Peptides against a protein of PDB entry 5VJI. Designs and how they scored, part 48

Target 1, 62 residues: chain A of PDB entry 5VJI
Amino acid sequence: NTLVVLHKSGLLEITLKTKELIRQNQATQAELDQLKEQTQMFIEATKSRAPQAWAKLQASLT

## One batch from the design tools (peptide; made by RFdiffusion4, then SolubleMPNN)

Design b2_p21_5_s2 (from b2_p21_5, 12 letters changed)
Fold by OpenDDE base, seed 3:
Structure b2_p21_5_s2 (fold): chain B 62 residues (1-62), chain A 21 residues (1-21)
Amino acid sequence: as target 1 above (62 residues)
Amino acid sequence: SDEELLEILDKLLEEAKKDAE
């Protein structure tokens, strides 16, 4: 059957590992996106010097 | 995309499980 063929060929292990790596990549990408957003808020806060911008940044760091 | 690839891999695994039943 298909499962036996996948296992014997090594493709099952590759398939499962690929899924895990994609999930890990997605998690890392989410963290990176969050950091990018926080960086942007920091840049905006430093440029505007508006208390609201600093408050927004502070809220994002919780 | 990674999402499309995950869907393909999941379908492959589901079909493989079905064939084993």
Scores: peptide ipSAE 0.161, ipTM 0.739, DockQ to the pose 0.888
Fold by OpenDDE base, seed 5:
Structure b2_p21_5_s2 (fold): chain B 62 residues (1-62), chain A 21 residues (1-21)
Amino acid sequence: as target 1 above (62 residues)
Amino acid sequence: SDEELLEILDKLLEEAKKDAE
């Protein structure tokens, strides 16, 4: 059957590994997006010098 | 996309499991 063929050919392992890599990539991308947002808040805080902007940044880092 | 690829892989695995049942 298909599962046996996938297993014996090594394609099952490749399939499972591919899924795992995609999920890891998604997680890494989410972390990167969060870091980008935090960086933007930092830039805005430095430009405005307003206490509110720093408060927003601080809240994002918790 | 990654999401589309995941769906394809999940379907492949699902069908493979059904064939084994």
Scores: peptide ipSAE 0.161, ipTM 0.739, DockQ to the pose 0.903
Fold by OpenDDE base, seed 1:
Structure b2_p21_5_s2 (fold): chain B 62 residues (1-62), chain A 21 residues (1-21)
Amino acid sequence: as target 1 above (62 residues)
Amino acid sequence: SDEELLEILDKLLEEAKKDAE
């Protein structure tokens, strides 16, 4: 059957590893996107000099 | 996309399980 062929050929292990790597990549990308958003809030806080912008940044870092 | 690739891999594994039943 297909499962036995995948296992004996080593393709099952490759398939499972590929899925794991994609999931890890998605998690890393989510962390990177969060960091980019926090960086943007920091830039906006420094430009506006408004207390509200700093408060927004502080809330995002908790 | 990564999402489309995951769907393809999941379908492959599901079909492999059905063949084993």
Scores: peptide ipSAE 0.158, ipTM 0.737, DockQ to the pose 0.870
Fold by OpenDDE base, seed 4:
Structure b2_p21_5_s2 (fold): chain B 62 residues (1-62), chain A 21 residues (1-21)
Amino acid sequence: as target 1 above (62 residues)
Amino acid sequence: SDEELLEILDKLLEEAKKDAE
C-alpha cells in the first residue's frame, strides 16, 4: 500500500521530519513575532516615559 | 505557505493509512 511504499522508499521519514521542522519553524516564528512586539513596546515606553507603557511591557513579559 | 504544506502532508499520510493495498 501507499504507506508501505512511503516507508520503504524513506519518504515517510522525510515527510514526518518535514512536518516537525515546519512546526518548529512556526513556533520559532511565533517567538520572534512576540519578541518584535515586546521590542516595539519597549521603544514606545522609552519614548513616552509613560508608566502605563512600562506596565504594558512588563505584563507582556510574564 | 507552511500551513498549506502541512495540510498536504497530513492528507498524504491520512490517505496512505487508509490505503487498503
Scores: peptide ipSAE 0.161, ipTM 0.737, DockQ to the pose 0.770

Design b2_p21_5_s3 (from b2_p21_5, 13 letters changed)
Fold by OpenDDE base, seed 4:
Structure b2_p21_5_s3 (fold): chain B 62 residues (1-62), chain A 21 residues (1-21)
Amino acid sequence: as target 1 above (62 residues)
Amino acid sequence: SDEKLLEILDKILQEALEDAK
């Protein structure tokens, strides 16, 4: 069957590893996007010097 | 896209699982 063919050919391992790598890449991209957002909040906080902007940034870091 | 690739991989795995039943 398909499972046996995938296993014997090594494609099952490659398929599973590919899925895992994609998931890891997605997680890393999400962390990067979060960092970019935090960086933007930091830039805005430094420009405005408003306490609420710093509070917003601090809340995002928890 | 990664989403489309994941869908394809999931279908392959699901079909393999169904064939094993």
Scores: peptide ipSAE 0.178, ipTM 0.754, DockQ to the pose 0.855
Fold by OpenDDE base, seed 2:
Parts: C-alpha cells; structure tokens; sequence
Structure b2_p21_5_s3 (fold): chain B 62 residues (1-62), chain A 21 residues (1-21)
C-alpha cells in the first residue's frame, strides 16, 4: 500500500520532515515579522517623540 | 506556497493512512 511504499522508499520520513521544516520556517517568519513591526514602531517613536508612541512600542514588547 | 505544499503533504499522509486501514 501507499504507506508501505512511502516508508520503504524513505519518502515518508522526508515528507514528515518537510512538514516540520515548513512549520519551523513559518514560526521563524512570524517572529521576524514581529520584529519588523517592532522596529517600525521604534522608528516612529523616535520620530514623533510622543509618549504615546513609546507606550505603544512598550506594549508590543510583551 | 507553503500552505499549498502542506496541503499536498497532508493529503499524501491521509491517503497513506486510509490505505493502511
């Protein structure tokens, strides 16, 4: 059957590993996106020098 | 896309599981 073929060929392990790597990549990308947003808020805070902007940045760093 | 690839991989695994029943 398909499972036996996948297992014996090694493709099952590759398939599972591929899924895991994709998930890890997605998690890393999410962290990167968060850092990008935080960086933008930091830039805006430095430009505006408004306490609200700094408060917003601080709230995002939780 | 990653989503599409995951979908394909899930289908492969599901089919394999169903065939094993």
Amino acid sequence: as target 1 above (62 residues)
Amino acid sequence: SDEKLLEILDKILQEALEDAK
Scores: peptide ipSAE 0.178, ipTM 0.755, DockQ to the pose 0.859
Fold by OpenDDE base, seed 3:
Structure b2_p21_5_s3 (fold): chain B 62 residues (1-62), chain A 21 residues (1-21)
Amino acid sequence: as target 1 above (62 residues)
Amino acid sequence: SDEKLLEILDKILQEALEDAK
């Protein structure tokens, strides 16, 4: 059957590894996006000098 | 896209599981 063919050919392992690498990439991208958002909040805090902007940034770092 | 590739891989795995039943 298809599963046996995939396994014996090595394609099953490659398929599973590919899925895992994609998900790891997605997780890394999410962390990068979070850092970008935090950077933006930092920029806004420095521009506004408003206490609430700094509080917002501090909350995001928890 | 990565999402489309994941969908294709999932379909392949699902079809393989169905054939095994």
Scores: peptide ipSAE 0.178, ipTM 0.753, DockQ to the pose 0.795
Fold by OpenDDE base, seed 1:
Structure b2_p21_5_s3 (fold): chain B 62 residues (1-62), chain A 21 residues (1-21)
Amino acid sequence: as target 1 above (62 residues)
Amino acid sequence: SDEKLLEILDKILQEALEDAK
């Protein structure tokens, strides 16, 4: 059957590993996007000199 | 896309599971 063929050929392990790597990549990308957003808020806070901008940044870092 | 690739991989695994039953 298909499962036996996939297992004996090694393709089952490759398929499962590929899925795991995609999930890990998605998690890493989400963390990177969050860091980029926080960096942008920091830049905006330094430019605006407005207390509310710093408060917004502080709230995002909790 | 990663989403489409995951769908393809899931279909492969589902077909393998069905064939094993």
Scores: peptide ipSAE 0.174, ipTM 0.752, DockQ to the pose 0.859

Design b2_p21_6_s1 (from b2_p21_6, 10 letters changed)
Fold by OpenDDE base, seed 1:
Structure b2_p21_6_s1 (fold): chain B 62 residues (1-62), chain A 21 residues (1-21)
Amino acid sequence: as target 1 above (62 residues)
Amino acid sequence: SEDEKLLEEIEKLLAEALAKD
């Protein structure tokens, strides 16, 4: 059947690998966004010098 | 059937992958 043909041709493997790469890319982007947010909190904490800002940053790093 | 659903998913993934080029 068509699925067997896709498997034998290698297209199925390529498709599954592509799907995995997309997933990994999304995960990496999420981590990057989190880092950006944490960086922003760090910048704000250094500017304000308020203990509340540092507490917020500390909570985000848990 | 399961094969039909799998083929549909494959077609969708291929279309998405091509669209990202």
Scores: peptide ipSAE 0.030, ipTM 0.558, DockQ to the pose 0.085
Fold by OpenDDE base, seed 4:
Structure b2_p21_6_s1 (fold): chain B 62 residues (1-62), chain A 21 residues (1-21)
Amino acid sequence: as target 1 above (62 residues)
Amino acid sequence: SEDEKLLEEIEKLLAEALAKD
């Protein structure tokens, strides 16, 4: 069957690894985006000196 | 996204492979 062919050819392993790499890439990108947002909030907090901005940043870190 | 589309296609191919005798 197709599964046997995929397994013996090595394509199944490649396919599964590709899925995992895509998942990891998505997770890493999400973390990076979150860090970028937190960095922006930090910059705004330092500029405004408003307690509300710091509270917002703190909430994002929890 | 393109990655999401790729995942969907991979999952589809795997499902088809498992359904075959």
Scores: peptide ipSAE 0.031, ipTM 0.573, DockQ to the pose 0.825
Fold by OpenDDE base, seed 3:
Structure b2_p21_6_s1 (fold): chain B 62 residues (1-62), chain A 21 residues (1-21)
Amino acid sequence: as target 1 above (62 residues)
Amino acid sequence: SEDEKLLEEIEKLLAEALAKD
């Protein structure tokens, strides 16, 4: 049947691996976006020298 | 049948994988 063909051809494995890689990519991208946001908060905090900006950054790091 | 359900799931996975590429 089709399932057996997909499995034997390796397409099922490729499909499942592709889905897993997409999931991992999304997770990594989310972490990267968070880091970018935190970096921007740090830059703004250093420029403003305002306690509120540092408090905002500190809250993001918890 | 169970095989039909498995095929449907595989088709769904294939569609999702291809759509995100």
Scores: peptide ipSAE 0.032, ipTM 0.553, DockQ to the pose 0.064
Fold by OpenDDE base, seed 2:
Structure b2_p21_6_s1 (fold): chain B 62 residues (1-62), chain A 21 residues (1-21)
Amino acid sequence: as target 1 above (62 residues)
Amino acid sequence: SEDEKLLEEIEKLLAEALAKD
């Protein structure tokens, strides 16, 4: 049947691998966005030198 | 049937994969 053909042709494996790579990419992008936000908070903390900004940064790192 | 459900899932996965730019 069609499922057997998809499996034997390798298309199923390619599809599943592609889905997994997309998932991993999304997870990595989320971590990157978090790092960007933390970097921005660090920059703002260094500029303001206000305790509140440093407290906000510290809370984000926990 | 089970095969039909599996094929539907495969088609869904293919559509999702192809939709990603």
Scores: peptide ipSAE 0.031, ipTM 0.555, DockQ to the pose 0.083

Design b2_p21_6_s2 (from b2_p21_6, 12 letters changed)
Fold by OpenDDE base, seed 4:
Structure b2_p21_6_s2 (fold): chain B 62 residues (1-62), chain A 21 residues (1-21)
Amino acid sequence: as target 1 above (62 residues)
Amino acid sequence: SEDEKLLELIDKLLELAKKLD
């Protein structure tokens, strides 16, 4: 069948690897977005000099 | 997102391939 042909040709492996790479890219992007948010909270904490802002940043690091 | 659409497309294609002899 078609799936067997995909497997024997190596295209199935490439397809599955592509899915995995996309998922890994999504995870990396999520981590990057989180880092951006944490960076913004850090900047705001340094500007405000408010303990609450530092507490908010620390909570985000858990 | 575009990545989600691509993943969905791949899953649909794999499902279709399983049904084709």
Scores: peptide ipSAE 0.212, ipTM 0.785, DockQ to the pose 0.704
Fold by OpenDDE base, seed 1:
Structure b2_p21_6_s2 (fold): chain B 62 residues (1-62), chain A 21 residues (1-21)
Amino acid sequence: as target 1 above (62 residues)
Amino acid sequence: SEDEKLLELIDKLLELAKKLD
């Protein structure tokens, strides 16, 4: 069948590896976005010098 | 997202390939 042909040709492996790489990229991007958000909160905390801003940042680091 | 749509497409293609002789 078609799936057997894909397997024997190596295309199935490439397809599955592509899926895995996309998922890994998504996970890394999510971590990066979180870091960007935390960085922004840090910047805001340093600007305001308000305890509330620092509390907000601290809450995000859990 | 674009990546999510691509993942869905791949899954659909794999499903179709499984059904084809």
Scores: peptide ipSAE 0.211, ipTM 0.786, DockQ to the pose 0.703
Fold by OpenDDE base, seed 5:
Structure b2_p21_6_s2 (fold): chain B 62 residues (1-62), chain A 21 residues (1-21)
Amino acid sequence: as target 1 above (62 residues)
Amino acid sequence: SEDEKLLELIDKLLELAKKLD
């Protein structure tokens, strides 16, 4: 059948690998977004003399 | 998103392939 042909030809593996790469990209993007947010909180904390800003940063790192 | 659309498309194509002999 068609699925067997896809498997034997290697196209199925390519398709499944594509799915995996998309998911990995999504995960990496999420981590990057989190890092950006943490960086922003750090910048705000350094500009602020309020302990609350540092507390927010600390909470984000846990 | 584009990624979600692509994933959905791939799943649909795989499903169709399973039905084709």
Scores: peptide ipSAE 0.213, ipTM 0.788, DockQ to the pose 0.694
Fold by OpenDDE base, seed 2:
Structure b2_p21_6_s2 (fold): chain B 62 residues (1-62), chain A 21 residues (1-21)
Amino acid sequence: as target 1 above (62 residues)
Amino acid sequence: SEDEKLLELIDKLLELAKKLD
């Protein structure tokens, strides 16, 4: 059947690897977005010099 | 998202392939 042909040709493995790479990319993107947000909180903390801004940043790093 | 749509498409294609001789 078609699935057997896909498996024997290696295309099934490529397809499944593609799915995994997309999921890994999504996870990495989420981490990057979190880092961007933390960077923004750091910038805001340095600008305001307000204790609550530093507290907010510290809470995000825990 | 676009990635979610692609993942869904791949799953649908794999499901279709399982049904084909």
Scores: peptide ipSAE 0.209, ipTM 0.785, DockQ to the pose 0.652

Design b2_p21_6_s3 (from b2_p21_6, 11 letters changed)
Fold by OpenDDE base, seed 1:
Structure b2_p21_6_s3 (fold): chain B 62 residues (1-62), chain A 21 residues (1-21)
Amino acid sequence: as target 1 above (62 residues)
Amino acid sequence: SEDQKLLELLDQLLEQALKED
């Protein structure tokens, strides 16, 4: 069957590794997006000089 | 996204292979 052919040819391993790499890339991108959001909150806190903005940033860092 | 489309394609490939007797 197709699965046996994929396994013997090495394509199954490549397929599974490709899926894992894509998922790792998605996880890294999510972490990067979170950091960008935290950076934006930091920028807003420095601009406003308001205690509530710093409190919002602090809450996001937990 | 492009990555999501590729993941879905790979999942479909594997699913079809596993359904074969």
Scores: peptide ipSAE 0.169, ipTM 0.748, DockQ to the pose 0.853
Fold by OpenDDE base, seed 5:
Structure b2_p21_6_s3 (fold): chain B 62 residues (1-62), chain A 21 residues (1-21)
Amino acid sequence: as target 1 above (62 residues)
Amino acid sequence: SEDQKLLELLDQLLEQALKED
C-alpha cells in the first residue's frame, strides 16, 4: 500500500519531519511575536515615564 | 495560514494511506 511505499522510500520520514519543522516554526514565531510585544511595551514605558507602563511591562514578563 | 494548510494536507494524505488495506 501507499504507506508501505512511503516508509520504504524514506518519504514517510521526510513527511513527518516536515510536519515537525512546521510546528517548530510556528512555536518560534509565537515566541518572536511575544518578544516583539514586550519590546514595544518597553519602548512605551521609556517614553511615558509612567509607573503604569512599567507595571504593564513587568506583567508581560511573568 | 500557509503552514496550517500544508499540515492539513499532509495529515489528510497520511490518513488516507493508513486507511488503505
Scores: peptide ipSAE 0.168, ipTM 0.749, DockQ to the pose 0.821
Fold by OpenDDE base, seed 2:
Structure b2_p21_6_s3 (fold): chain B 62 residues (1-62), chain A 21 residues (1-21)
Amino acid sequence: as target 1 above (62 residues)
Amino acid sequence: SEDQKLLELLDQLLEQALKED
Protein backbone atom coordinates (compact mmCIF):
# COMPACT_ATOMS: atom_id res chain seq x y z
CA ASN B 1 0.00 0.00 0.00
CA THR B 2 0.91 3.69 0.02
CA LEU B 3 2.37 3.53 3.52
CA VAL B 4 4.76 0.72 2.54
CA VAL B 5 5.89 2.65 -0.53
CA LEU B 6 6.43 5.79 1.55
CA HIS B 7 8.44 3.84 4.10
CA LYS B 8 10.66 2.03 1.61
CA SER B 9 11.34 5.20 -0.38
CA GLY B 10 12.27 7.20 2.71
CA LEU B 11 9.47 9.69 2.16
CA LEU B 12 7.67 8.61 5.33
CA GLU B 13 10.67 9.59 7.45
CA ILE B 14 10.93 12.90 5.64
CA THR B 15 7.21 13.53 6.14
CA LEU B 16 7.36 12.78 9.86
CA LYS B 17 10.50 14.90 10.27
CA THR B 18 8.79 17.76 8.44
CA LYS B 19 5.83 17.57 10.81
CA GLU B 20 8.15 17.64 13.82
CA LEU B 21 10.08 20.62 12.46
CA ILE B 22 6.83 22.53 11.91
CA ARG B 23 5.78 21.81 15.50
CA GLN B 24 9.18 22.95 16.77
CA ASN B 25 8.87 26.08 14.68
CA GLN B 26 5.45 26.77 16.21
CA ALA B 27 6.88 26.38 19.71
CA THR B 28 9.80 28.68 18.91
CA GLN B 29 7.42 31.23 17.42
CA ALA B 30 5.34 31.17 20.60
CA GLU B 31 8.46 31.83 22.68
CA LEU B 32 9.42 34.65 20.35
CA ASP B 33 5.96 36.21 20.66
CA GLN B 34 6.23 36.01 24.45
CA LEU B 35 9.61 37.72 24.33
CA LYS B 36 8.17 40.45 22.12
CA GLU B 37 5.38 41.02 24.62
CA GLN B 38 7.84 41.15 27.51
CA THR B 39 9.94 43.63 25.56
CA GLN B 40 6.89 45.83 25.05
CA MET B 41 6.10 45.71 28.77
CA PHE B 42 9.69 46.70 29.49
CA ILE B 43 9.42 49.65 27.14
CA GLU B 44 6.15 50.75 28.73
CA ALA B 45 7.65 50.42 32.21
CA THR B 46 10.60 52.64 31.31
CA LYS B 47 8.30 55.25 29.76
CA SER B 48 5.69 55.49 32.51
CA ARG B 49 7.94 55.00 35.55
CA ALA B 50 4.75 53.75 37.20
CA PRO B 51 5.11 50.91 39.71
CA GLN B 52 2.14 49.15 38.12
CA ALA B 53 3.99 48.80 34.83
CA TRP B 54 7.04 47.34 36.56
CA ALA B 55 4.80 44.99 38.51
CA LYS B 56 3.29 43.72 35.26
CA LEU B 57 6.74 43.13 33.81
CA GLN B 58 7.92 41.33 36.94
CA ALA B 59 4.88 39.09 36.90
CA SER B 60 5.52 38.16 33.26
CA LEU B 61 9.08 37.04 34.04
CA THR B 62 8.07 34.42 36.60
CA SER A 1 -2.11 29.48 9.64
CA GLU A 2 -0.34 28.03 6.63
CA ASP A 3 1.76 25.72 8.83
CA GLN A 4 -1.36 24.45 10.57
CA LYS A 5 -3.03 23.76 7.24
CA LEU A 6 0.05 21.88 6.05
CA LEU A 7 0.07 19.79 9.24
CA GLU A 8 -3.58 18.94 8.75
CA LEU A 9 -2.95 17.96 5.14
CA LEU A 10 -0.04 15.71 6.13
CA ASP A 11 -2.16 14.12 8.85
CA GLN A 12 -4.92 13.44 6.36
CA LEU A 13 -2.49 11.85 3.91
CA LEU A 14 -0.96 9.66 6.60
CA GLU A 15 -4.38 8.66 7.90
CA GLN A 16 -5.47 7.70 4.40
CA ALA A 17 -2.32 5.62 3.91
CA LEU A 18 -2.94 3.79 7.19
CA LYS A 19 -6.51 2.95 6.20
CA GLU A 20 -5.47 1.25 2.96
CA ASP A 21 -5.36 -2.55 2.82
Scores: peptide ipSAE 0.165, ipTM 0.746, DockQ to the pose 0.813
Fold by OpenDDE base, seed 4:
Order: sequence, then structure tokens, then C-alpha cells
Structure b2_p21_6_s3 (fold): chain B 62 residues (1-62), chain A 21 residues (1-21)
Amino acid sequence: as target 1 above (62 residues)
Amino acid sequence: SEDQKLLELLDQLLEQALKED
């Protein structure tokens, strides 16, 4: 049984940990992308001086 | 993405291992 071999060799744990790390990486990347977008909204808000732009930024932070 | 492809591969391998008697 492949699963038994993976477990006894320790490769199953490594595989599962690898999956978890990839998922955590994806989550971190998503947070980074969100921060980049929020930063862009902040820049646009400062340039436009429009209350609506600030409201849009604030909504993105909730 | 490359990470997504790797995840899918790992899932397929684990699923195949679980299906074995």
C-alpha cells in the first residue's frame, strides 16, 4: 500500500506539510495583493481629493 | 498558478494512495 509506505517513510508528513505551506503562501499572497490594492486606492484618494474615494478605501479596510 | 498545479498533483497522488486496498 502506497499510503502505508508514505507514512512509514515520513513522506506523508512532508507531503501534508507541503500542502499546508502552499496554502499559507497563497493566503499570504492574497493579503499582499489586497494591501497593494488598498495602497493604490489610497494614492488615488489623495490625488482626487474626492470624499467618495476615501469612502471606497475605508470600505475596503472592513 | 504553479503552486495550484502542485497542490492538484499532490491531491491526486494522495487520492490514488487512499484508493488502494
Scores: peptide ipSAE 0.168, ipTM 0.747, DockQ to the pose 0.824

Design b2_p21_6_s4 (from b2_p21_6, 7 letters changed)
Fold by OpenDDE base, seed 1:
Structure b2_p21_6_s4 (fold): chain B 62 residues (1-62), chain A 21 residues (1-21)
Amino acid sequence: as target 1 above (62 residues)
Amino acid sequence: SEDDKLLALLDQLLAEAKAAD
């Protein structure tokens, strides 16, 4: 049985761990992208001093 | 994405291994 061979060789564990690491990396990257976007909105709000820019930032934090 | 393609490949590998003799 191929699945048994994968398990005994350690390749099954590596395969499952690889999948989990990819998913974790995707989640972390999404959080990082969100933080970058929020940082940019903060920079724009401080530059423009326009209430609409601050409102946009406020909405992103809720 | 490239990660999604790799995940699909890994799932295919696992499915084929489970269905094999």
Scores: peptide ipSAE 0.226, ipTM 0.775, DockQ to the pose 0.816
Fold by OpenDDE base, seed 2:
Structure b2_p21_6_s4 (fold): chain B 62 residues (1-62), chain A 21 residues (1-21)
Amino acid sequence: as target 1 above (62 residues)
Amino acid sequence: SEDDKLLALLDQLLAEAKAAD
């Protein structure tokens, strides 16, 4: 059957590995996006000097 | 997203491979 052929040829493993790599990439991207957001909050806090802006940043780091 | 589309495609291929038995 098709699944057996994919398994024996190694294509099944490649397919599953590809899926895993995509998911890992997505997780890494999510962490990067979080860092970008925190960076933006830091920039805004430095500009505004408002205590609430720093509080918002601090909350994001907890 | 493009990654989600690719994941969906891969899942479809796997499903079709299982169903082709």
Scores: peptide ipSAE 0.226, ipTM 0.777, DockQ to the pose 0.787
Fold by OpenDDE base, seed 5:
Structure b2_p21_6_s4 (fold): chain B 62 residues (1-62), chain A 21 residues (1-21)
Amino acid sequence: as target 1 above (62 residues)
Amino acid sequence: SEDDKLLALLDQLLAEAKAAD
């Protein structure tokens, strides 16, 4: 049984862990991208000094 | 994406292993 061989060899665990790490990396990257966008809005708010830019930033944080 | 391709490959390997006699 191939599944038994994978399990006993440890390859099944490695496969499952690899999948989990990929998913975690994707989630972390998504959060990072969101933070980058929020950072850009912050930069624009400080440059414009317009209340509308700050309102936009505030909306993004909710 | 490359990650999606890898995930699909891993799922395929798992499916084949489970279905193997």
Scores: peptide ipSAE 0.225, ipTM 0.776, DockQ to the pose 0.821
Fold by OpenDDE base, seed 3:
Structure b2_p21_6_s4 (fold): chain B 62 residues (1-62), chain A 21 residues (1-21)
Amino acid sequence: as target 1 above (62 residues)
Amino acid sequence: SEDDKLLALLDQLLAEAKAAD
């Protein structure tokens, strides 16, 4: 059957591994995006020197 | 997203492979 052919050819393993790698990449990208956002808040805090901006940054780090 | 579309495509291929049997 088709599923057996996919398994024997190695395509099933490639398919499943590809799915896992995409999910891992998505998780890593989310962490990277969070860091970018925190970096931007840090930059804004240093520019404004306003307590509100630092409070916002602090809240994001909790 | 593009990744979600690819994941959906892969799931579709797996589903079709099972149904074809």
Scores: peptide ipSAE 0.228, ipTM 0.778, DockQ to the pose 0.772

Design b2_p21_7_s1 (from b2_p21_7, 11 letters changed)
Fold by OpenDDE base, seed 3:
Structure b2_p21_7_s1 (fold): chain B 62 residues (1-62), chain A 21 residues (1-21)
Amino acid sequence: as target 1 above (62 residues)
Amino acid sequence: ELEEILKKLEELKKKLEEELK
C-alpha cells in the first residue's frame, strides 16, 4: 500500500506540512501586498497634501 | 485546489493512523 509506505517514510507528513506552509505563505504574501499598497498610499498622501490622497488612504483602512 | 488536496490527505492520514493503532 503506497499510503502506508508514505506514512512510514515520513513523506506523508512532509507533504502535508509543505502544503500547509504554501497556504500560509500565500496568506502572508497577501497581507504583505496589502501593507505595501497602504504604505504607498500613505507616501502619496504625505507628498501631495491633497485631500483626495488622504481620502483614498482612509478608504483602504476601512 | 490546495485546500481540497490538503483536506483529502489529512483524512487519509487520519484513517491510516487509526488503522496502525
Scores: peptide ipSAE 0.064, ipTM 0.608, DockQ to the pose 0.087
Fold by OpenDDE base, seed 2:
Structure b2_p21_7_s1 (fold): chain B 62 residues (1-62), chain A 21 residues (1-21)
Amino acid sequence: as target 1 above (62 residues)
Amino acid sequence: ELEEILKKLEELKKKLEEELK
């Protein structure tokens, strides 16, 4: 059957590994996007002396 | 006979999809 052929050829392993790598890449990308947003909030907080900007940054770090 | 073949193909598809999760 197709599953046995995929397993014996190594294509199943490659497919599963590829899916796992995609998942890991998505998780890393989400962390990177969060860091980018936090960096932007930090920049805005440094430009603005407004307590609200620092409060927003503080909330994002929790 | 055709219905049995289709059923077996659907079962194979399901097993493949579960393995790929």
Scores: peptide ipSAE 0.027, ipTM 0.507, DockQ to the pose 0.041
Fold by OpenDDE base, seed 1:
Structure b2_p21_7_s1 (fold): chain B 62 residues (1-62), chain A 21 residues (1-21)
Amino acid sequence: as target 1 above (62 residues)
Amino acid sequence: ELEEILKKLEELKKKLEEELK
């Protein structure tokens, strides 16, 4: 049984940990992308006197 | 998709650990 061999060798634990680290990296990247988008909306809102730009920023923070 | 695969692997790990006790 391949799964038993992977468990006994420790490779299953390494595989699971690697996948978890990939998942965490993806989550962190998504948070960074969200922050970048929010930063862009903030920059546009500060440059604009239009209420719509501030409304867009506010919607992104809810 | 990756989360589902991770969950399945964790379940398989737990089952195997219980079988090895």
Scores: peptide ipSAE 0.066, ipTM 0.604, DockQ to the pose 0.087
Fold by OpenDDE base, seed 5:
Structure b2_p21_7_s1 (fold): chain B 62 residues (1-62), chain A 21 residues (1-21)
Amino acid sequence: as target 1 above (62 residues)
Amino acid sequence: ELEEILKKLEELKKKLEEELK
């Protein structure tokens, strides 16, 4: 039984952990991308005295 | 799809661990 062999060798645990780490990395990357976008909106809002840029930033944070 | 695969593997792992007790 392949599953039994994988479990006894510890490879099943490593495989599951690796898959979980990949998932977490993807989630963290998505959060980072969102933060980068919010940072860009903040920079634009600080450069512009237009209320529309601040409104856009506020909408992204709510 | 990755989450579903992970869930299935975790369930199989858990069942095997219970059988080995």
Scores: peptide ipSAE 0.066, ipTM 0.604, DockQ to the pose 0.084

Design b2_p21_7_s2 (from b2_p21_7, 13 letters changed)
Fold by OpenDDE base, seed 4:
Structure b2_p21_7_s2 (fold): chain B 62 residues (1-62), chain A 21 residues (1-21)
Amino acid sequence: as target 1 above (62 residues)
Amino acid sequence: DLLEKLKELEELAKELEKKLK
């Protein structure tokens, strides 16, 4: 049957591994988004030179 | 039938997921 063929060919395992890679990619993207936000806070801190802006950035890093 | 195949696929997927972790 189709399931047996998918299993024996390794396609099912490849599919599941692909899903895991997608999950890892999503996690990496979330980290990148966080870094982008932190970068924006850094830019705002440098522009305003306000202590509160630096405090906000520092809080995001803890 | 299709429903049975889907159930078997789901069970196999669960087992393989455990091995991949």
Scores: peptide ipSAE 0.032, ipTM 0.574, DockQ to the pose 0.047
Fold by OpenDDE base, seed 3:
Parts: structure tokens; C-alpha cells; sequence
Structure b2_p21_7_s2 (fold): chain B 62 residues (1-62), chain A 21 residues (1-21)
């Protein structure tokens, strides 16, 4: 039984940990990407001084 | 810290293993 072998070898635990780490990494990356986007909108808002740019930024923070 | 997070992951893995048995 493959499952039994994986369990006894410790590979099942490693696999499950790895899957969770991947999930956490993906979630963190998504948050990072969002922050990068918000930062870019902030930079653009400060440069343009246009109300539309600030409105866009504010909408992203909601 | 990282050590505690790893311990939490270990516990999670153990719980998942139990469910698979």
C-alpha cells in the first residue's frame, strides 16, 4: 500500500506540510501583489494629483 | 516564530494523516 509506505517513511507528513506551505505562499503572494498594485496606484495618484487617481486608490482599499 | 509555525504544520499533518486512515 503506497499510503502506508508514505506514512512510514515520513513522506506523507512532508507532502502535507509542503502542500500547506505552498498554499500559504500563494496567499502571501496574492497579498503582496495587491500591496504592489496599491503602491503603484498611490504613486500614480501622487504624481497626477488627479481626483480620479485618488478615487481609484480609495476604491482599491475598500 | 518559524519553529512554532513548523510545529503547527506538523500537527496539521498528523491530523490529516489520521483522517486518511
Amino acid sequence: as target 1 above (62 residues)
Amino acid sequence: DLLEKLKELEELAKELEKKLK
Scores: peptide ipSAE 0.034, ipTM 0.548, DockQ to the pose 0.058
Fold by OpenDDE base, seed 5:
Structure b2_p21_7_s2 (fold): chain B 62 residues (1-62), chain A 21 residues (1-21)
Amino acid sequence: as target 1 above (62 residues)
Amino acid sequence: DLLEKLKELEELAKELEKKLK
């Protein structure tokens, strides 16, 4: 079966490591996206002086 | 930690190899 072939070829280990690297990349990307969003809210809050914008930023940091 | 997780995956792979023998 496919699993036996992957094992004997050494590709099983490589496949498992690759899956983990993909997962880590996705997690890092999510953190970057969150930081970008928070940065945008900060910029908007500083420009508007509106209490609502600061409240939105504060909510994102909780 | 990525390195720790990779080591865990290596151990998992070795365990699977033993079961497939």
Scores: peptide ipSAE 0.041, ipTM 0.580, DockQ to the pose 0.071
Fold by OpenDDE base, seed 2:
Structure b2_p21_7_s2 (fold): chain B 62 residues (1-62), chain A 21 residues (1-21)
Amino acid sequence: as target 1 above (62 residues)
Amino acid sequence: DLLEKLKELEELAKELEKKLK
């Protein structure tokens, strides 16, 4: 059957590993996006003397 | 940990391979 063929060819293992790599990539990308947002808030907080900007940053880190 | 997850997946793959042999 197809599953046996996929296994014997090594494609099943490749497919499973690829799916996991995609999942991990998505998780890493989410962390990166969060860091980018936090970095932007940090930049804005340093530019402004407004305590609201620091409060916003602090809220994002909790 | 990414490497740990890869190892877990490799073990899963090996288990599936044993069932298919």
Scores: peptide ipSAE 0.039, ipTM 0.561, DockQ to the pose 0.069

